# Designs tried in a protein design run: peptides against a protein of PDB entry 6B4E. Part 9

Target 1, 295 residues: chain A of PDB entry 6B4E
Amino acid sequence: TNFDKISKMFWHYKDKIAQIKQDIVLPIKKADVNVRNLLSRHKRKINPKFGQLTNSNQQLFKIQNELTQLINDTKGDSLAYHWILNFIAKAVVHQAETEVRVKPESALPLGKLTLYLLVQFPELQELFMARLVKKCPFVIGFTCEIDTEKGRQNMGWKRNNENKWEDNTSYDERMGGILSLFAIITRLQLPQEFITTTSHPFPIALSWHILARICNTPLNLITNTHFVILGSWWDAAAVQFLQAYGNQASKLLILIGEELTSRMAEKKYVGAARLRILLEAWQNNNMESFPEMSP

## One batch from the design tools (peptide; aimed at target 1 R263)

Design b1_p10_7_s2 (made by RFdiffusion4, then SolubleMPNN; from b1_p10_7, 4 letters changed)
Fold by OpenDDE base, seed 3:
Structure b1_p10_7_s2 (fold): chain B 295 residues (1-295), chain A 10 residues (1-10)
Amino acid sequence: as target 1 above (295 residues)
Amino acid sequence: ALPEVPEIPE
């Protein structure tokens, strides 16, 4: 793993976030009042849709159609179109931080919706990745020290209004929620209507990157959070990962579940303990995946 | 201490 290249990728997306603010978010504040009113109405209609997802494919398709219509209504104005896509990118990640955090299986309907939108509206892809990397650098296997204020900021730590850092549990759970969503997206098949005409924008190979890069990370930079997000990834994608890469996948799962946890045993990380439990369940032929959605 | 993992499956 070339960590210099990963760092460059990380900062590329940080620059992209700054560019989005400069070229999309700020300009819309000065846009025509009719455009601003349109976007305000659309924002109010779009925002609750993500919370309306259930384990029902029927409900998913309904929401897909509703969002498609709302987004299409903005295509006549490029700035408005990009603004609404950026809003959606932020809303999806926020949903992962809140709902998926406490109910990991909710990543499945959210991931299906997100993948559909990413393919239907390709301009969403770069906006979404930028937001993901900013909020959860683990999605590209980026890690830095968190002993400094800047390091914590780079790794997505939040401060409250009193400038106090969020607690470790809150950070771990948020990172787990976001990573669960990304993991689900990487292992989902494209919707039937796109499978013959479009390649997967975030394929299972990106899951390989996450695992490989964490395994190659200097051990002094490995924290409890790394194990938490690996556990979240495991629940979300391990079954499909094994299906995709077979023996090579098995070796990598053993590497993270056994070898990496063993190397860090002296730290007694709670996340590492959970990952070992997942490994043991797999060894006992009891690896589970999220249940499929109802028709 | 851990073996180097390739960026992509071989």
Scores: peptide ipSAE 0.517, ipTM 0.933, DockQ to the pose 0.084
OpenDDE base, seeds 1, 2, 4, 5: peptide ipSAE 0.514, 0.515, 0.513, 0.514; ipTM 0.932, 0.933, 0.932, 0.932

Design b1_p10_7_s3 (made by RFdiffusion4, then SolubleMPNN; from b1_p10_7 with S4E D10K)
Fold by OpenDDE base, seed 1:
Structure b1_p10_7_s3 (fold): chain B 295 residues (1-295), chain A 10 residues (1-10)
Amino acid sequence: as target 1 above (295 residues)
Amino acid sequence: SLPEVPTIPK
């Protein structure tokens, strides 16, 4: 693990967020009134779609088609197109922070939708990753100290209007929600129509990187959140991860579930306890996945 | 090829 490269990647996406604001968000405010009106209408139509997802593939396909049409309507103006994609990127991550946080299995339909959009609209990929890294650096295995204000900000901690940091539980749950979504995306197969023509934008190898990088993170930087998001990842992708990498996957799961938790036992992290339970369930041949979606 | 598994730091 090259942490310098990870840091560079982290800051790349942080810079990308600033660039997006400068080159996409702010310029649209000066765009033609017709374009602004179009985007306003589309925003209103797009936003509720993510909450309309269910465990139904039929419903998923419906929403995919609707969103595709709405996005395509903006392609006549490059700025508008990028703006709507950035909006979608933000909305998806927000959905993970709110819905997936409380209902982890909802990551599956959301992930399927997101993956479809990422492939259908490749320009979404950098926008989405930038938003993910900003909100949840764990998606690229980045960790820094949170003893400083800047450190907490970098790790995606939020403050309220009174400049009070969110409570640990809230942060943990949000990170877990976002990570669940990303984990799902990494373990999903491309939609059938893209398999032969497109490579997976965020393949299962990225899950490997998450786990490996966390395992190699200095122990003094490991927090309860790390274990929480590992647990979230486990629920979302462990089965498919094992299928993908076999014995090597097993070794890595043991590293996070047994070795890492043992190293941090003195901290008595609740997240670590849960991860150990997941490990034990796996050892007893009781590893579970999210239920598959209905037709 | 699959990357090597990581080692937990001491």
Scores: peptide ipSAE 0.105, ipTM 0.747, DockQ to the pose 0.954
OpenDDE base, seeds 2, 3, 4, 5: peptide ipSAE 0.034, 0.091, 0.045, 0.039; ipTM 0.724, 0.756, 0.741, 0.736

Design b1_p10_7_s4 (made by RFdiffusion4, then SolubleMPNN; from b1_p10_7, 3 letters changed)
Fold by OpenDDE base, seed 1:
Structure b1_p10_7_s4 (fold): chain B 295 residues (1-295), chain A 10 residues (1-10)
Amino acid sequence: as target 1 above (295 residues)
Amino acid sequence: SLPEVPVIPE
């Protein structure tokens, strides 16, 4: 594991967030009133769509089409187009932080929608990844110390208006939600209409990176959150991961489920305990996946 | 650090 490379990637996306603000968010405030009005209307129409997802593919396709139309309406103005995509990126991650957090299986329809949009609108990819890394650096296997304010900020910790850090459980759950979404995206197949013409923007290999990088993270930086997000990843993608990499996947699952948890046993992390349960379930041929969506 | 599983680049 090249941690320097990971760090560079982390900061690349952090810089991208700043660039997005400078080049997309702020300029739109000075845009033509008609453009601003258009975006305001579209924002209002787009935002509720993510909450309208269900376990129905039919509903998913409906929402995909609606969003596609709404996004296409902005293509006449490049700035407007990028603004709406950035908005979508933020909204998707927010949905992961709120809904997926409490209902992990909702990551599946959200992930399908997101993957569709990422392929349909390639410019969304960098915007989305930047937002993911900002909110949940675990998606690229980045970890730093959280003993400092800056460290916590880098790792996506939030503070309230009183500058009080969120509680550990809240942070863990948010990270788990975001990671679940990303994990789902990595293990999904491209929509049928894109398979022959487009490569997967965030393939299953990125799940490999997450696991391997966490396994190689210095133990003094490993927290309960690491185990929580690994558990979230497991629920979201372990089955497909095993299908993709076979025996090598098994080795990596054993590394996180057995070896990493064992090394951190003295900490008595709740997340680690759960991960061990998942490992044991797998060993007993009881590995589960999220239920498939209905037609 | 745990042993690497060198299937794909990290």
Scores: peptide ipSAE 0.027, ipTM 0.689, DockQ to the pose 0.130
OpenDDE base, seeds 2, 3, 4, 5: peptide ipSAE 0.026, 0.026, 0.023, 0.023; ipTM 0.691, 0.685, 0.686, 0.683; seed 3 fails the geometry check

Design b1_p10_8 (made by RFdiffusion4)
Pose (drawn by RFdiffusion4):
Structure b1_p10_8 (pose): chain A 295 residues (1-295), chain P 10 residues (1-10)
Amino acid sequence: as target 1 above (295 residues)
Amino acid sequence: SPPPNAPPQP
């Protein structure tokens, strides 16, 4: 892995976040009354819909249809359309760092909803990817030091209610939840309405990049967070990763489960212990996936 | 110590 190229990719998405603020978010303050009213009303209607998802496919379709109508209502104004898509991208990532953090299997319905929106509204793709990379750089394998305040900000750290950094556990759980959503998206087939006509926007190869880049990261930059996101990724995508790459995926899973954990053993990272358990469960023919969605 | 180094993608 050429980590200079990974850094260039990271800063590209960081620049995109700045561009979104300049060209989408700030100009909306100057939009006409009809646009402001529509966006104010629609953002209220959109916000709770992500938490209304369940393990039921019928409920997923209902929410997809409700959101499609609300988004289509904004298409008459390119700025309002891009603003509501940016709002949705932020809301989905927030849902991943809150609900998926507590209930990892809720990444499956949320991933299906997000993937559907990503192909129904393709302008969402760049907005969503930039948001993921800003909030969880591990999705592209970016890692930097967090000894400095800027490094902590680069890696997606947050502060609590007194300018102190959130504890390590809170950060690790957030990163797992966000990366779990992206991992689901990379291993999902497109919905039937698009599977016959469209290329998957974030395919399974992106999961290969995450694993390979963590395995190629300098060991002095590895933290408990890398093991936690790999465990979250495993729960969400390891079965399909093997279906895609076979013996090559097996070699990579062994590398992360046996070698990466062994080289960092002295740190006694909690996430490394769980990744070893996942490796042993697979070796005992008991690799699990999230239960498929109910009717 | 160096990283375990990932195998190439097929």

Design b1_p10_8_s1 (made by RFdiffusion4, then SolubleMPNN; from b1_p10_8, 3 letters changed)
Fold by OpenDDE base, seed 1:
Structure b1_p10_8_s1 (fold): chain B 295 residues (1-295), chain A 10 residues (1-10)
Amino acid sequence: as target 1 above (295 residues)
Amino acid sequence: PPPPEAPPMP
């Protein structure tokens, strides 16, 4: 694992966030009033749709179509188009932070919707990845120390208005929610209409990178959060990961579930205990996946 | 040994 390259990737996306603010978010505030009004209306229509997802494919397709129309309405203005996509990127990640964290299986419909949008609107891909990396660097296997304020900030820790860091449980759950969404996206097949014309923007290989990079991370940087997000990933994607890479996948699952947990046993991380339970369930031929969506 | 950085070829 080349950690210098991972670091460069991390900072690339941090820079992208700054660029988005300068080139998309700030300029729209000075845009024509009609454009601003359009975007305000669209924002209000778009935002609730992510929460309207259910375990129904019919509902998913409805929302996909509605969002597609709303986004297409902005294509006549490049700035408006990029603004609405950036808004969607933020909204999807926010949905992962809030809903997926408390109901991990909700990552499946959200992931299907997101993947559809990523393919339908390719410009969303960089915007979405930048937001993901900012909020949850684990999606690219990036880790740094959290003993400093800057380190915590880089790892996506939030402060409240009183400058107090969020509690560990909140951080862990939030990271787990985001990682669950990303994991789902990596293991989903493209929608039928795109399979023959488009490559998967975030393929299962990215899940491999997450696991491998975490396994190779210096142990002094490994925290409970690492195990929490690995558990979240496991629930979201382990079955499909095994299907994709077979014996090599098995080796990697054993590395995270057995070897990494054993190396950190003295820390008694709750996340590690859960990951061990997942490993044992797998060893007993009881690996579960999220239920498939209904028609 | 550490896991390979890149996944195996499909």
Scores: peptide ipSAE 0.327, ipTM 0.920, DockQ to the pose 0.215
OpenDDE base, seeds 2, 3, 4, 5: peptide ipSAE 0.327, 0.326, 0.315, 0.320; ipTM 0.920, 0.918, 0.916, 0.917

Design b1_p10_8_s2 (made by RFdiffusion4, then SolubleMPNN; from b1_p10_8, 3 letters changed)
Fold by OpenDDE base, seed 3:
Structure b1_p10_8_s2 (fold): chain B 295 residues (1-295), chain A 10 residues (1-10)
Amino acid sequence: as target 1 above (295 residues)
Amino acid sequence: PPPPVAPPMP
C-alpha cells in the first residue's frame, strides 16, 4: 500500500471541495433571481425523495424517474446543473449519516438510486466522491491521527454549535452509515439499461482497496471506528465480495476478521468484538446479506 | 480483473 498516494488522493478531494465552493456554491448566490428561484423549488422537491425510498423496486424506479426529470430541467444552465448535482451529492451522504446509520439495510435502495444517478449524470461522480472523502475518509482507506483538532477534522469529526466534538458513538455510527452506502454501491450491478454501454463508476475493486489499506495501516492509528466501518462493510458487501474474488477475498476477510482483531485485542474495542462475531458467523456457514428489494 | 494478493499485516 502506497500511503503517499492515498494522502495525495485525500488532499485532491479536499481541494475539490474548496473548488466546488468557489466555482459552484458561491457563484449561484450571485446568479439571476429566476435561476435561484428555480433551484430553490427543485431543492424542495428533490430533498424529500431520499426519505421516500422503501424496499420496493417500483418505488425506486418512480423516484429515479422523478429525479431524472428534475435534474434534466436544469441542464440548460451549466452552473445550475452542477449546483443541483452537488446538492444531491450532499443529500445522499446526509441520508447515509442519518437513516442508514440507524437502519443499515436502507443502504440498498439508497445505493441503487445513487448508482443510477452516478451513471445517468456522470458529472455527479467527482462531486459525490469529494463529499464522501470529506465526510468519511475511510471510503478511500485514508487514516490519520486524531490527537489534534486538525486530525479530527480531516477524519470527518463534527463539532456542535458550542464547539464540542461529537461523541465517539455518534461518530462511529455516522462513519458506519456512510461506509455502508459506499460498500453497497461497489457491489451493485449496473442497471440493465447501462450494463452494455458504461463501466461501473465505483466497482468492487474499491472495496478491496478499503480493506487492504486498513490492513496496512499502522496499528497505532487503528481505532474502534475502523472496526465499526469494517463491520458495516461486511454486512453490506461481504457476500458479493466473496463471489467476486473467491479465495483472495477469503484471505482478506480473515485478515480483518481474525488477524487485525487479534492484534488489537488488548484495546477491547466494541467494533472489533462485533467483527469477530461476523467472522464466526461466516465460519459457521451463516454469512448473511441484506434482503433483496421487492418488485 | 483479479485483485492483487492480500497484503500482509504490518
Scores: peptide ipSAE 0.026, ipTM 0.705, DockQ to the pose 0.098
OpenDDE base, seeds 1, 2, 4, 5: peptide ipSAE 0.025, 0.024, 0.024, 0.023; ipTM 0.704, 0.708, 0.709, 0.702

Design b1_p10_8_s3 (made by RFdiffusion4, then SolubleMPNN; from b1_p10_8, 4 letters changed)
Fold by OpenDDE base, seed 3:
Structure b1_p10_8_s3 (fold): chain B 295 residues (1-295), chain A 10 residues (1-10)
Amino acid sequence: as target 1 above (295 residues)
Amino acid sequence: AEPPKAPPMP
């Protein structure tokens, strides 16, 4: 694991966020009133769609079509198009922070929708990845110290209006929700209409990177959150990960589930205890995955 | 203690 490369990638996406603000978000505030009105209307129509997802593929396809039409309506203006995609990127991550956090299985329909949009609108990919890395650096296996304010900020910790840091449970749950979404995306197959024409934008190899990078992270930087997000990843993608990489996947699951948890046992992390339970369930041939969506 | 060494990607 090359940590310098990971750090460079992390800061690349931080720069991308700054660029998005400068080149997309701020300019639209000065755009023509008609453009601003269009985007305001579209924002209001798009935002509730993510909450309308269910375990139904039929409902998913309906929402996909509706969003596709709404996004296509903005293509006549490049700035408006990029603005709406950036809005979608933010909205998807927000949905992971709020809904997936409390209902992890909701990551499946959200992930399917997101993957569809990422392929249908390729310009969404960099916008989405930048937002993911900003909110949850764990998606690229980045870790830094959180003993400083800057370190906490870099790792996606939030402050309230009183400048108080969020509690550990809230942070852990948010990170778990976001990571669940990303894990689902990495293990999903492309929709049938794209499988022959497009490569997967965020393939299962990115899950490998997450696990490997966390395993190789200096132990003094490992926190309860690392184990929480590994557990979230496990629920979301472990079955498909094993299918993809076989024995090599098994070795990596043992590394995170047994070796990493054992090395950190003195800390008595609740997240680590949960991950050990997941490992034991797998060892007992009882590994579970999210149920498939209904027609 | 050093972190676990992850295997290389296949």
Scores: peptide ipSAE 0.124, ipTM 0.855, DockQ to the pose 0.910
OpenDDE base, seeds 1, 2, 4, 5: peptide ipSAE 0.061, 0.120, 0.117, 0.114; ipTM 0.755, 0.853, 0.850, 0.849; seed 5 fails the geometry check

Design b1_p10_8_s4 (made by RFdiffusion4, then SolubleMPNN; from b1_p10_8, 3 letters changed)
Fold by OpenDDE base, seed 3:
Structure b1_p10_8_s4 (fold): chain B 295 residues (1-295), chain A 10 residues (1-10)
Amino acid sequence: as target 1 above (295 residues)
Amino acid sequence: MPPPQAPPMP
């Protein structure tokens, strides 16, 4: 694991967030009033769609079609198009922070919708990845110290209006929700209409990178959050990960579930205890996946 | 202690 490369990638996406603000978000405030009104109407129509997802594929397809139409309506203006995609990227991540956090299985319909949009609208890919890295650096296996304010900020910690940091439980749950979504995306098959024409934008190899990079992280930087997000990843993708990489996947699952947890046992992390339970369930041939969606 | 070493990607 080359941590210098990971750090460079992290800062690349931090720079991308700044660029998005300068080139997309701020300019639209000065755009024609008709464009601003259009985007305001579209925003109001798009925003509730993510909360309308269920375990139904029929409902998913309906929402996919509705969003596709709404996004296509903006293509005549490049700035408006990029603005609406950036809005969607933010909304999807926010849905992971709020809904997936409390209902992890909701990552499946959200992930299917997101993957569809990422393929239909390729310009969404960089916007989405930048937002993910900003909110949850664990998606690229980046870790830094959280003993400083800057370190906490880099790791996606939030402050409230009183400049108080969020509690550890809230942070852990948010990171788990975001990582669950990303893990689901990495293990989903492309929709049938795209499988022969497009490569997967965020393939299962990115899950490998998350696990490997965390395993190779200096132990003094490992926190409860690392184990929480590994557990969230496990629920979301472990079955499909084993299918993809076989024996090599098994070695990596043992490494995170047994070796990493054992080395950190002195800390008595609750997230580590949960990951041990998941390992034991697998060893007993009881590895579970999220249920498939209904028709 | 050194961190666990992940296997190489297949």
Scores: peptide ipSAE 0.100, ipTM 0.851, DockQ to the pose 0.937
OpenDDE base, seeds 1, 2, 4, 5: peptide ipSAE 0.098, 0.096, 0.093, 0.095; ipTM 0.849, 0.848, 0.848, 0.849; seeds 1, 5 fail the geometry check

## One batch from the design tools (peptide; aimed at target 1 N216 Y245 N247)

Design b1_p11_1 (made by RFdiffusion4)
Pose (drawn by RFdiffusion4):
Structure b1_p11_1 (pose): chain A 295 residues (1-295), chain P 11 residues (1-11)
Amino acid sequence: as target 1 above (295 residues)
Amino acid sequence: ELTPPSEVPSV
């Protein structure tokens, strides 16, 4: 892995976040009354819909249809359309760092909804990827030191209600939940309305990049967070990763489960212990996936 | 089986 290229990719998305603020978010303050009214009303209607998802496919379709109508209502104004898509991208990532953090299997319905929106509204793709990378750089394998305040900000750390950094547990759980959503998206087939005509925008090869880049990361930059996101990724995508790459995926899963954990054993990282358990469960022919969605 | 990207992992 050429980590200079990974850094260049990271800063490209960081620049995209700045461009979104400059060209989408700030100009909306100057939009006409009709646009402001529509966006104010629609953002209220959109916000709770992500938490209304359940394990039921019928409910997923209902929410997809409701959101499609609301988004289509904004297409008469390119700025309003891009603003509502940016709002949705932020809301989906927030849902991943809250609900998916507590209930990892809720990443499956949320991933299906997000993937549907990503192909129904393609302008969402760049907005969503930039938000993921800003909030969870591990999705592209970016890692930097967090001894400095700027390094902590680069890696997606947040502060609590007194300018102190959130505890390590809170950060690790957030990163798992965000990366779990992305991991679900990479292993999902497109919905039937698009599977016959469209290339998957974030395919399974992106999961290979995550694993390979963590395994190639200098060991002095590895933390408990790398093991936690790999465990979250495993729960969300290891079965399909094997279906895609076979013996090669097996070699990579062994590398992360046996070698990466062994090299970092003195740190006694909690996430490394869980990743070893997942490796042993697979070796005992008991690899699990999230239960498929109910009707 | 799909051909994986050429990115070779190591630890």

Design b1_p11_1_s1 (made by RFdiffusion4, then SolubleMPNN; from b1_p11_1, 3 letters changed)
Fold by OpenDDE base, seed 1:
Structure b1_p11_1_s1 (fold): chain B 295 residues (1-295), chain A 11 residues (1-11)
Amino acid sequence: as target 1 above (295 residues)
Amino acid sequence: VLTPPSLEPSV
């Protein structure tokens, strides 16, 4: 694992967030009033759509079409188009932090919607990845110390209005929710209309990178959160990961489920205990995946 | 440090 490369990727996306603010978010305030009004209306229409997802593919396709139309309506102005995509990127990640956090299986319809949008609107890819890395650096296998304010900020910890850090459970759950979404995206096939013409923007190889990079992370930086997000990843993608990489996948699952948990046993992390349960379930031929969506 | 099977899996 090249940690320097990972750090460079991390900071690339952190810088991208700053760039987005300067080049997209702030400039729109100076845009024509008609453009600003358009975006305000579209924002109000778009935001509820993510919460309207169900386990129905029919509902998914409906929402895909509605969002596609709304986004296309902004293409007359490049700044407006990028602004709405950035809004969508933020909204999707927020949905992962809130809904997927409490209902992990909701990552499947959200992931399908997101993947469709990422392919349909390629400019969303960098905007979305930047938001993911900002909120959950685990998506690229980045880890730093959290003993400092800057370290916690880099790892996506939030402070409330009283400048108090969020509790560990809330952080763990948010990271798990975001990671679940990303894991789902990596293991999904492209929509049928794109599969022959487009490469997958976030393929299953990125799941491999997450696991491998965490396995190689210095043990003094490993926290309960690492095990929580590994468990979230496992629920979201382990079945498909095994299908993709076979015996190599098995070795990596054993590394995270057995070896990494054993090395950290003294910490008695709840997330590690859960990951061991998942490993045992797999060893007993009881590995589960999220249920498939209905027609 | 754990040694994964590969950092560059086959597609």
Scores: peptide ipSAE 0.033, ipTM 0.699, DockQ to the pose 0.132
OpenDDE base, seeds 2, 3, 4, 5: peptide ipSAE 0.033, 0.025, 0.026, 0.028; ipTM 0.715, 0.658, 0.659, 0.666

Design b1_p11_2_s1 (made by RFdiffusion4, then SolubleMPNN; its pose is not in this set)
Fold by OpenDDE base, seed 1:
Parts: structure tokens; C-alpha cells; sequence
Structure b1_p11_2_s1 (fold): chain B 295 residues (1-295), chain A 11 residues (1-11)
């Protein structure tokens, strides 16, 4: 693993966040009142849609169509279009931080919706990835030390209004929620209408990158959060990952579940204990996946 | 620890 390359990618997306602020978010505040009013109305219509997802594909398709129409209404103004996509990127990640955090299986409908939007609106891809990397750099296998304020900020730690860091549990759960969403996206097949026209924007290979990069990370940088997000990834994608890469996937799952956990045993990380349980369940032919959505 | 290849097997 070339960690310098990963760092460069991390900073690329950090810079993209700054660029989005400069070129999209700030300019729209100075835009024509009609444009601002349009976007305000669309924002209000779009935001509830993510919470309306269920285990129903019919409901998913309904929401996909509604969002598609709302986004298309902005295409007449490039700035408005990019603004609404950036809003969607933020809203999806926020949904992962809130709902998926407490109900991991909700990542499936959210992931399906997100993947559809990423393909339907390719300009969303960079906006979404930038938001993901900012919030959860684990999605690209980036890790840095968290002993410094800057390190914590880079790893997506939040401070409250009193400048106090969030608690470890809150951070772990947020990272797990975001990673669950990303993992789901990587293991989903493209909707049938897109299979022949486009490549998957975030394919299963990106799950390999996450696992490989974490395995290759210096042990002194490995935290409980790494195991938490690996567990979240496991629940979301392990079955499909094994289907994709077979024996090589198995080796990697054993490596994270057995070797990595064993090397960190002295830390007694709760996340590592959970990952060990997941490994044992798999070894006992009891690997579970999220339930498939209804028609 | 075993170094994992950065890139997955070719599918």
C-alpha cells in the first residue's frame, strides 16, 4: 500500500470540500432571489425523501422518480444544479450518521437510492465522495494519528459548541453508519437500466481497498474505530465480497477477523471483540446479510 | 503482518 498516494487522495477530497464551498455554496448565497427560492423549495421537498425509505423497492422507485424530477428542475442553471447535488450528498451522509447508525439495515434502501442518483447524475459522484472522505476517511482506507487536534479533525471527529470532542461511542457509531452505507453501495449491482451503459461508480474493488489498506496500516494507528467500521462493513458486504473474490476474499476476512484482532488483543477493543464474533459466526456457516428488500 | 495487495484480483 502506498500511503502517500492515499494521503494525496485524502487531501484531494479535502480540497474539493473547500472548492465546493467557494464555487457552489457561497456563490448561491449571492444568486438571484428566484434561484434561491427555487432551491429553498427543492431542499424542503428533497430532505424528507431520505426518511421515507422503507424495505420496499416500490417505495424506493417512487422516491427515485420524485428526486430525479426535482433535480432535473435545476438543470437550467448549472450553479443551482451543482448546489442541489451537493445538498443531496450532504443529506445522504447525514442520513447515514443518524438512521443507519442505529439501524444498519437501513443502509440498503439508502444505498440503492444513492447508487441510482450517482449514476443518473454523474456530477454527484465527486461531491458525494468528497463528503464521505471528509466525514469518514475510512471509506478510502485513510488513517492518521488522533493524538493531535488536527489529526482528530482529519479523521472526522466533531467538536460541540463548547469545543468538546464527541465521545468515542458517538464517533464510532457515526463512522460505522457512514461506512455501512458506502459498503452497501460498493456491493450493489447497478440498476438494470444502467448495466450496459455505464460502469459502477464505486465498485466492490473499493471494499477491497478499505480492507487491504486497514490491514496494511501501522498497528500504532489502529483504533477501536477501525474494528467498528470493519464490523459494519462485514454486516453490509461480507457475503457479496466473498461472492466476488472467493478464496482471496476469504483470506482477507480471516486476516481482519483473526490476525488483526489478535495483534491488537492487548487493547481489548470492543469493536475487535465484535469482529471476532462475526468471524466465528462465519466459521460456523452462520454468516448473515441484511434482508433483501421487498418487491 | 501479511501485506495485502492494494488492488483486488481481476474479476
Amino acid sequence: as target 1 above (295 residues)
Amino acid sequence: MTIVPEEPPVL
Scores: peptide ipSAE 0.529, ipTM 0.942, DockQ to the pose 0.889
OpenDDE base, seeds 2, 3, 4, 5: peptide ipSAE 0.526, 0.525, 0.529, 0.524; ipTM 0.941, 0.941, 0.941, 0.941

